# Peptides against a protein of PDB entry 5T59: the designs that were tried, part 129

Target 1, 112 residues: chain A of PDB entry 5T59
Amino acid sequence: TTPTMQSTSLLTEHLGYPPISLVDDIINAVNEIMYKCTNAMEKYLMQRNIIGKKDFSDEIKIGTAKLESLLENSVDKNFDKLELYVLRNILSIPSDLLEENRFRLLHHEKLV
Target 2, 90 residues: chain B of PDB entry 5T59
Amino acid sequence: EHIRFQRLVQVCNKALEESIRKLQSWEKIHECFPNYGQTREGIENLTVCQQQVIKLWSNLSRVEFDAIFHERSIEEKLNQLDDLINKARS

## One batch from the design tools (peptide; made by RFdiffusion4, then SolubleMPNN)

Design b2_p23_2_s1 (from b2_p23_2, 11 letters changed)
Fold by OpenDDE base, seed 3:
Structure b2_p23_2_s1 (fold): chain B 112 residues (1-112), chain C 90 residues (1-90), chain A 23 residues (1-23)
Amino acid sequence: as target 1 above (112 residues)
Amino acid sequence: as target 2 above (90 residues)
Amino acid sequence: SERLKRLLRAQNADEEELDKWFS
């Protein structure tokens, strides 16, 4: 089931932040990690760019860029799935708790 | 009883694992450096580079995700959510 | 902008494939 405005509001109140904010943090983190990894790879190889009097700098730059693109696509694909799963199955409220009485219950328990 | 946080950890691990899978392929790495990888030194450098990147990926993701989970108090909040749901259904 | 892009991509994700992650 798709998250509703009601569930989002309740979860926001419970969490202290919108559910999507958690996903944002996760995705931002992995993106940062991704670029740190590719940058480290490029630097490592660029320090070893000359072999047998041949300069492989251009090939290294192109190759690392290709790997970066490959990783970007994979990260996007898999963490899009993660986002969907988290919002639908983890940060979700069952329909029975979305009824009027249960809505009050969640709100009431926070205030008490 | 408490299942949501466990699922969160699992799905995070799965996403991280699947994301790095292509970099674990030596063939894909080598394809990006066709001439460099034809040299002995090049192969050695690529091998070390591949290993280091995978380790860096794993270590950074663990540290950063744990920090996020802590800052967002997500384990506690998800456990509470489980409890609320279970209580409502009792 | 990035959020919107993610949301659009996520909507096209296969729910059934997600279940396989825990099998």
Scores: peptide ipSAE 0.381, ipTM 0.940, DockQ to the pose 0.370
Fold by OpenDDE base, seed 5:
Structure b2_p23_2_s1 (fold): chain B 112 residues (1-112), chain C 90 residues (1-90), chain A 23 residues (1-23)
Amino acid sequence: as target 1 above (112 residues)
Amino acid sequence: as target 2 above (90 residues)
Amino acid sequence: SERLKRLLRAQNADEEELDKWFS
């Protein structure tokens, strides 16, 4: 079930922010963490780029880039699922509460 | 009774776990460094690097997600939502 | 735009696969 405008409005009032904002925070955070991890990996290996008399700098840069791409794809896939799950199953209002009488109840409980 | 926040934590953990799963594969790591990983020192460096990245991923995600949950007061809000729904159904 | 892209991708996610996360 896709969230309705009414559901979004009620949840926004309850939360103090739109439900999507929470998801935005989560996804922004994981993206930042992702690049911090890949950066750390590259830095670590680049400090150890010479083995014997061979310089592996180019291979390290290419390899870390490949891993970054792999991680990016996985993050996108899994956190797209997360977004769907959160918006549909966690930050959701049952249909029976979207009726007129139930709408009033939620509003009333907030104000009292 | 209160289920929504628990589910939020669970789905976050699951997404994080599944996202890092490929990096937990030594084969995937080694594949990206075919020549570097053929050296003894290279293997050692990659091993340490893999372990440290996974730890960094776990630690940073925990800290940042907890901060988000706190700033958004999401546990309290979801508990209240559960209560409202349960009350309406009673 | 980025938000819209995410929403579109999310809407196309496999619901059955989501259920497996908590099986």
Scores: peptide ipSAE 0.382, ipTM 0.940, DockQ to the pose 0.413
Fold by OpenDDE base, seed 2:
Structure b2_p23_2_s1 (fold): chain B 112 residues (1-112), chain C 90 residues (1-90), chain A 23 residues (1-23)
Amino acid sequence: as target 1 above (112 residues)
Amino acid sequence: as target 2 above (90 residues)
Amino acid sequence: SERLKRLLRAQNADEEELDKWFS
């Protein structure tokens, strides 16, 4: 079930921010971490780019880029799932509480 | 009683775990460095690199996600949400 | 925007696959 505008509003009031903002933070963080990891990998290997008489710098750059792409795709896929799960199952309000009476109760409880 | 924050942590861990799974494959790593990985030193370097990256991934994600959860007060807010829902149904 | 991209991708998400995460 897709979150309703009503639930989003209620949750925004409760959280102090829109639910999607939490997801944004998470996804932004993991993307930053992802690139830090791949950068670290490239740097580590580039410091060890010469083995014997062979320079593997080009292969290292290409290989690291491939791994980065692989990781990017995986991150996107899995954190898209995360977003859906969070918004639908965690940051959600049961339908019975979206009724007018329950809606007012939720507001009342917050303000009291 | 409080379930939502636990679920949040679980789904975050799951997403992180699944995201890094491909890098945990030696075969996947090796195929990206076909010639480099044919050398003894190359294999050693790739092995260490793989381990370090996975550790870095885990450590950074833990620190950053915890920071986010704290800054957003999400545990408290989700607990309150659980309580409100349970109370409303009583 | 990145958010828009996510929304577009989410439209094609497999609900059954998502449920398997905790099955």
Scores: peptide ipSAE 0.376, ipTM 0.940, DockQ to the pose 0.370; fails the geometry check
Fold by OpenDDE base, seed 1:
Structure b2_p23_2_s1 (fold): chain B 112 residues (1-112), chain C 90 residues (1-90), chain A 23 residues (1-23)
Amino acid sequence: as target 1 above (112 residues)
Amino acid sequence: as target 2 above (90 residues)
Amino acid sequence: SERLKRLLRAQNADEEELDKWFS
């Protein structure tokens, strides 16, 4: 089931931020890490681009780009799943708590 | 009692693990550098590179994700959420 | 937006596969 507006509001109040913000942080972080990794890889290999009399700079650039694409696709795929799982199963409120009386409970607990 | 934060950590680890899986394949690495990888020195460089990237991936993700979890106080918040749910069901 | 892009992709994610992550 998709999170409701009520659920989002309650969770936002509880967390102090919208649930999606956590996911954003996670995804932004992994993307940054991803590009740091690929950049490091390219730099490392480019410093070692000449083997014997052959210059492999072009191959290295192409190869690292391919690996970057591969990693990027994998990150997108897996962290899309993560986002779905987190929002649906972790940062979620059971339906039995999505009643008016339960809303009061959550609000009351925060105020106390 | 508290399950949500554990699940968060688990799903994060799973996503990270699955994301780096392709880079853990030497064949995939070698395929991207077909001529470079035919040289002894190239193989050595690629091997080190692969190892370093995987380590960098693991280390950075651990540090950054822990920082996020701390900054967002997510363990505490999720534990509280679990408690609220359990209390409501009691 | 990037967020919308992610959400659209996520909607097409295999939920059954997700469940297997914790099976």
Scores: peptide ipSAE 0.378, ipTM 0.940, DockQ to the pose 0.369

Design b2_p23_2_s2 (from b2_p23_2, 14 letters changed)
Fold by OpenDDE base, seed 3:
Structure b2_p23_2_s2 (fold): chain B 112 residues (1-112), chain C 90 residues (1-90), chain A 23 residues (1-23)
Amino acid sequence: as target 1 above (112 residues)
Amino acid sequence: as target 2 above (90 residues)
Amino acid sequence: SADLARLQRAQNANEEELEKWFS
């Protein structure tokens, strides 16, 4: 059940923006948060890079990069699922209502 | 009666939870720092780091997602959508 | 169109798994 152009138009009129815009905001936000988290992690450990007489800076940089990649992959996977679910099941109009009646109802409600 | 916004919140929370799950694994964290994590101080630092990043993830996501929902008026719009659909079916 | 393309790419995800998130 893929969203139709009609449903997208109706939802855009109702929301005041295309449904995908909400998903874009969410995905952009989580990506920003993700990099803030990994940056904070690297900085924290780099401030504690020397233990005894050994410098672990290289290992820390490599390790945090690995964790960043891991988190990126997980975010991409899970929020792709989120996008699908939101657009199919939340920001959606039942097929039986994708008729002239639904269109009229939306306009009627806005004009009243 | 109103179900869409509840589902939106739920799916967002689930996606966030599943995304951070691997960082919640001590074994996975330790694997990335094999030598650093063999020192006492290293273990302590990694432990604190892990806790802090998870908290940061949770706090930032909550604040930012709530802001998005507010700016997009999505709760109101989804409630109205539910109402419109129910009205059309009656 | 671009929005639909993204949606189609996302369709590779297991929708059945998504339902588990609400069970």
Scores: peptide ipSAE 0.236, ipTM 0.922, DockQ to the pose 0.452
Fold by OpenDDE base, seed 1:
Structure b2_p23_2_s2 (fold): chain B 112 residues (1-112), chain C 90 residues (1-90), chain A 23 residues (1-23)
Amino acid sequence: as target 1 above (112 residues)
Amino acid sequence: as target 2 above (90 residues)
Amino acid sequence: SADLARLQRAQNANEEELEKWFS
């Protein structure tokens, strides 16, 4: 099910930040890590670009670019799924807790 | 009783694992470097490179995700959420 | 223990659920 505005508000109050912010942090982190990995790979191979007096620089650049694209696509796909899963199944409030009495309980617990 | 944080860790690990899966394939790596990978030295370099990238991926993700979880106090918050839900249902 | 077994079953169930998303 899709998170409601009420759920988002309650979770924001509970967390101290919007639920999406956690997902954003995770996605930003993995993207940074991804490019660090691909850059490291390219750098490592470019330092070893000559074998038997043959320069493989062009092939290395193309190859690492292909791997980067492959990784990008996979990261995008899997972390989009992660986002949906987290927001729907982890950072979620069951419908029975969205009733008025349950809502009061959440606020009461915060204030006490 | 506390399940949400465990699920968060699991889904993060799964996403990371699935994301790096194709780079764990030697065939995929070799396909990107068809001529380079035909040399002995090239194969050696690619092997080390593949290993290092996978390790870097794992190590960086562990450190960064743990930092995020700490900064967001997410384990505590999710445990509290579980407790609230359980309390409301009791 | 029964509690440990229950936890393991829950973990397995969660893993199976996650697998549906990422497989």
Scores: peptide ipSAE 0.102, ipTM 0.903, DockQ to the pose 0.052
Fold by OpenDDE base, seed 4:
Structure b2_p23_2_s2 (fold): chain B 112 residues (1-112), chain C 90 residues (1-90), chain A 23 residues (1-23)
Amino acid sequence: as target 1 above (112 residues)
Amino acid sequence: as target 2 above (90 residues)
Amino acid sequence: SADLARLQRAQNANEEELEKWFS
């Protein structure tokens, strides 16, 4: 089922933050990691850019950029899926708990 | 009983694994460095680089994601959510 | 909410792929 405003509110109350904030943290982290990885790769190869008498700096820069793009696309795709899954299936409240009686229960538990 | 946090960890790992899959392909790596990879030394460098970046990816993601989970107290919160749901249904 | 709208847009765009990934 699709998350509702009510479920978001309840989860926000429970978590202390909106559910999407967790996903945002994850996505931001992986993006940072992604660029750290590609940067590290480029630097590693650039330190080894000369083989024999030939300088491969340009090829390394282009090649690393291609790999970065490849990784970017994959990260975007897979973590979009992750976002949907997390918000739909993990950070979710079953419909039966969205009823008035169940809502009171959740509220009560928070206060206790 | 407690399943949500486990699922969170699993889906995170899955996303990370699928994301790095293309970099795990030697063919794709080599294609990006066609001339560099024609040299013995180049192949060696690319091989090490590939291995290192994959390890870096794994290590950084583990550390950062664990930090996020801790900062957000997500295991506890998800366990509590499971408990609330189970309690309501019992 | 803005977050809900974002989620809905994402769902519309990636629903089929999501199902394949987690099936």
Scores: peptide ipSAE 0.246, ipTM 0.925, DockQ to the pose 0.391
Fold by OpenDDE base, seed 2:
Structure b2_p23_2_s2 (fold): chain B 112 residues (1-112), chain C 90 residues (1-90), chain A 23 residues (1-23)
Amino acid sequence: as target 1 above (112 residues)
Amino acid sequence: as target 2 above (90 residues)
Amino acid sequence: SADLARLQRAQNANEEELEKWFS
């Protein structure tokens, strides 16, 4: 199920930011980390590109690019699932708390 | 009692683990460097590279995610959310 | 820490549940 507008509003009030902002931070972070990792990999291997009399620079560049693509696809898939899980199961409010009486309770608790 | 933050940590770790799984495969790495990996020195370099990148992945993710969680005060907020839910149901 | 240990145990215990999302 998709989070309701009401739950989003309540959570935003509680968190001080929209729930999606947390997910965005996580996804942005992992993307940055991903490219740092692939860049490090390429640089490491490029420093060791010559073995004997053979220069493997081209192969290293292509190979690293393939690994980057592989990692990108995996990150995209898994963190898309993470987003769904977080928004639906973690940053969520049970339906019974969306009742009028419970809504007032949440608001009251914030003010007290 | 408090479960939401625990679940957040779990799902983050799971996503990170699954994302790096392919790089943990020596076969997949070797496939990307078919000729380079046919040399002894190349194999050694790839092995070290694989180990280092996995460590880098783990270390960077730990630091960055912890920073995010702190900046967003998410543990406290999720604990409070759990408490509110439990209180409402009592 | 105790919290870390708790989290590790919980992660192991709920691996099956999380697998449905990331398999």
Scores: peptide ipSAE 0.159, ipTM 0.910, DockQ to the pose 0.038

Design b2_p23_2_s3 (from b2_p23_2, 12 letters changed)
Fold by OpenDDE base, seed 4:
Structure b2_p23_2_s3 (fold): chain B 112 residues (1-112), chain C 90 residues (1-90), chain A 23 residues (1-23)
Amino acid sequence: as target 1 above (112 residues)
Amino acid sequence: as target 2 above (90 residues)
Amino acid sequence: SSDLARLQRAQNADEEELDKWFS
């Protein structure tokens, strides 16, 4: 099921931040890592761009760009799945706890 | 008893593993460098590069994700959430 | 918003495939 406003509020209160903020951190991190990896790859190969008498710089740039695109697509796909899973199954409150009585319990626990 | 944080770690690892899978394919790597990869030295460079980037991916993700989890106190918070749920149902 | 767009993309993910991650 899709997270409700109530669950988001409760989780935000519990976590000290909105649940999506955690996912944001994760996604931002992996994106940064992704580009660091592809950049490192390009730099490594560009330092080795000449073999024999031939300069492969152009091929290296194009090839690395292709790999970057491939990785970007994969990251987007898989971390979209991750986001869905985290918000639905990890950072979630069962429906029975969204009832008034259970809501009070969560609120009480926070204050104690 | 405590399951949510474990699941978080698992799904993060899975997403990371699936994301890097394409780069683990030598065929795909080689296809991006068709002429470079026809040379002995080129193949060697690509091989090392592939290995290094995968290691870099793994290392950076571990460090960064652990940092995030720590900064967000997510293990503690998820454990508390589990406890609250279990308490409510007991 | 960017978050909304991302969430919409996430919601379009194959739940069955997602479940396979832990099967």
Scores: peptide ipSAE 0.268, ipTM 0.931, DockQ to the pose 0.439
Fold by OpenDDE base, seed 3:
Structure b2_p23_2_s3 (fold): chain B 112 residues (1-112), chain C 90 residues (1-90), chain A 23 residues (1-23)
Amino acid sequence: as target 1 above (112 residues)
Amino acid sequence: as target 2 above (90 residues)
Amino acid sequence: SSDLARLQRAQNADEEELDKWFS
């Protein structure tokens, strides 16, 4: 199935919000979680930055930044795929129903 | 009969799993801390850090995604969508 | 960035790639 303006309108009426809003919530959430994770990692290691007589603060900062970038790239890639999948295969209406009958059915169910 | 919400949960889990996969690699972690990771104490700290961040990732994602699904009533709405589609085809 | 652009991207996505990734 493929998203269309008609399906988007029908789904918006059914859901009470545009389908893309759900995806936005998911993506925003994972981004927030991502930065919480990397922040926690940096703080944990920075509390343990000195080993022996050597201060590893600079290496820790650089290393955690690299991991953050790595995670960002992975999140972006995988949740882009998620978005595509959700819009095409979950929040979708079969093409054979994208007619007046589906529209009537939705309105009928809401009015009953 | 109801399949869409199941698919949503599955795809979310898959995306989360694939996103954190590189952090599950000890080699990737160690590469970011080449000198720190050459010390015994550094290795211990990195090991604990890796475990904690993965757990944090899993726990936070579960809680937040469930909250989203609840706030959006998505299970109910997707079940209704399945029912509507099935009814229209009968 | 826009909702329309994202929908259009979804329309043009490779279905086989997505199915493979989530299968």
Scores: peptide ipSAE 0.353, ipTM 0.933, DockQ to the pose 0.853; fails the geometry check
Fold by OpenDDE base, seed 2:
Order: structure tokens, then C-alpha cells, then sequence
Structure b2_p23_2_s3 (fold): chain B 112 residues (1-112), chain C 90 residues (1-90), chain A 23 residues (1-23)
């Protein structure tokens, strides 16, 4: 099921930020890490692009790009799953508690 | 009692693990460098490169995700959420 | 907008598959 507006509001109040913001941070981080990794790979190999009398620079560039694409696809797939799981199962409020009772608890905790 | 933060850590680790799985395949790496990988030096370079990238992936993800969790106070917030839910049901 | 699009992609994931991650 998709998170309701009510649950989002309650969680935002509790967290101090919208639940999606946490996921955004995670996804942004992994994307940054991903490109750092692929960049490091390319640089490492480009420093070793000549073997014997052959220059493999073009092959290295193409190969690294392929690996980057492969990693991008995998990251997208797996972190889409992560997003779904986090929003549905971690940053979620049981439906039976989406009433005045839950709201009162959050309000009470803020005042205590 | 407190389960949400543990699950968050677990799902993050799982996503990271599954994402890097393809790079852990020597066959896939070699396929991207068919001629380079036919040389002894090329194989050696690719091997080291593979190992270093995987380590870099692991280290960077650990540092960055821990920073996010800290900045968002997510462990505390999730523990509190667990407590609130349990309290509401009591 | 961007978040919505991403959420839509995420919603296409199989819930049962997610459960397997912890089984």
C-alpha cells in the first residue's frame, strides 16, 4: 500500500522532515559513491593504458563506461526496492493507529 | 522491541550488496576489456582495480550512510516510533 | 515531481521479492 497523507504528516512531525527526505539522502549518496568508484576505476586503468607497444586507452574508456552503465542499472533497481521498503515498512504507521490516538501520542510526546 | 532501525540498516546493506554484485563478477569485468584482459599485465591491473573499487564502494558507503543516519537522527527517531506504536497498542 | 516519478518506479517493485531480502 502507498503511504497516506496522514501518515506522511505524522511522520514528518515526528522526524522533523518528510520521510522521503531520508530516502533522497540515501539515493543521492549512493549515486555520488557510484560515480566516484567508476571514476577511480577509469583513472587507475588509464594510468596503465600502455602495455608493451599497445595503447588500450580507447578500450579502457569504453569498458569503464560499460561498467558504469551496468552499475547504474543495478543501483537504480536495488535502491528503488529500498525506497519502497523503507516507505512502506520502516517509515510507516499501522493503519489501525492512524486515528486520533496516534496523533495524540505524538502531540503528547512533544509537550512532555 | 526496537526493530525499525535494524531493518533500515539491513535493507541498506542489502541494496549495496546487490548493487555491487555485478562488479564482483570477473567474467563481466573481463568482457568489458577483451583485448586488455588478454595480456598478463592487463589481467593483473584489472584484478587490482576490481578489488580496489569494491573496497572503495564499501568504505564510502559506510561513511556516507552513517553520516546520513546521524544527521537525520534516524536511529533515535525510529526507536521512538517503535515505542510510540507499542505504547498505542498497550 | 522527481520524487513522484521515483516513487512510481519503486511501486513497481514486487513486495514479495522484498520480503525475501530478510528471509
Amino acid sequence: as target 1 above (112 residues)
Amino acid sequence: as target 2 above (90 residues)
Amino acid sequence: SSDLARLQRAQNADEEELDKWFS
Scores: peptide ipSAE 0.305, ipTM 0.934, DockQ to the pose 0.466
Fold by OpenDDE base, seed 5:
Parts: structure tokens; sequence; C-alpha cells
Structure b2_p23_2_s3 (fold): chain B 112 residues (1-112), chain C 90 residues (1-90), chain A 23 residues (1-23)
């Protein structure tokens, strides 16, 4: 169920925006959230960087950077899958509706 | 009848859940702070930090994704799409 | 066209893993 130029055009007309725009919003949002989370984590630990007489600031900075990298990789992989799924299975028009008679029906419904 | 928006919510939740899975692992967290995590206070701080970041992740994602869905009117549009498809097939 | 192009790039990933993940 791979999207076509025709289906993209029809969906754009229906949605008022290209289907990919929704995915872009989602991806941008999760990226922002991701960095807010990692930043909060680093700040929290840096406020607690001294235990006893030892300063763990360097270890905290390195550790939080590693966790950020792990999260980045996971977000990238999973939301790439999400993008594919959404565009193929959610924001899609079945092939039978792309036939001439069915295509006209969609346009008719939009115009009426 | 209306299935597409439900699927959208489900796949978003799935992607969010799978993305945060590594941070839910105490072992992964501890590995990043090998010496800090050998102290009692360090363990306590890491534990709280882990819990807080997961909560922050969940709360922010819920709020932001709902806002996106509202701004894009996606539930209504997907319901309409389902209806159009069902009508065409009847 | 943008959707199609991005999908064509994305489908180069492991389709089997993708199906398993969303099934």
Amino acid sequence: as target 1 above (112 residues)
Amino acid sequence: as target 2 above (90 residues)
Amino acid sequence: SSDLARLQRAQNADEEELDKWFS
C-alpha cells in the first residue's frame, strides 16, 4: 500500500496540508522533548555533583551525553518506522478508490 | 467504523514507548555513571533522575502530541476519510 | 511527491522488522 502522487494530492486536498506535514510536526515535537529531557537530567545531576568530598561533574557530563546519544538513536529508529507506518497505513487511500469512478466520487464529495 | 485515528494514537504511543525503553533500564543508566553510582547518594540521585525523566517524557509527549492532533484536526479528517472509504465500498 | 520520495528512502529499511513491530 505505497502512496502515489495521486493519493498525496487527494489527501492534501482533504487535510488542507500534505500528509508529511503531520509527520514532521510529530518528529519535531519528539526531538524537542528529547532534548528537554536530557537537559533536565544533566541539570538535576549537576546540582548534586558533589558526594562527600568528591566532585563527579566530569563523569556526569560524559554520562548524560551517552544517555542522550542512546535516546537519539532510539528516537530516530522508532520514528522512522512511525513515519512509514503512518504514510502507508493511516494517511493512505485504498487502491480501489483511486480508480476512475471512485476517484470522481472523492472529488464530488469534496465539492458538494 | 473509525479506525485510522485509533491507529495513529496507537503507533505514536508505541514509538514513544520503544524510544524511552533504554532509559527505563537501570543497568543502562548505571553504566553511564560507574563511579557516581557506586555511592549511596549517587544511586538515590540516579533513581530519582530516572523516574523524573521518564515522567517528563510521558507528560510532554502527551501534551504536545494532543496539541498537534488538535491543530491539524486529524481525528476529524481521519474519521471523514474512513467514512468516505466505507461509503465508496458500499 | 515528497511523501513518495521519503517513503522510497524509508522502505530501504528492514521491512520485516517494521511489519513485526507494528503487527
Scores: peptide ipSAE 0.201, ipTM 0.924, DockQ to the pose 0.421

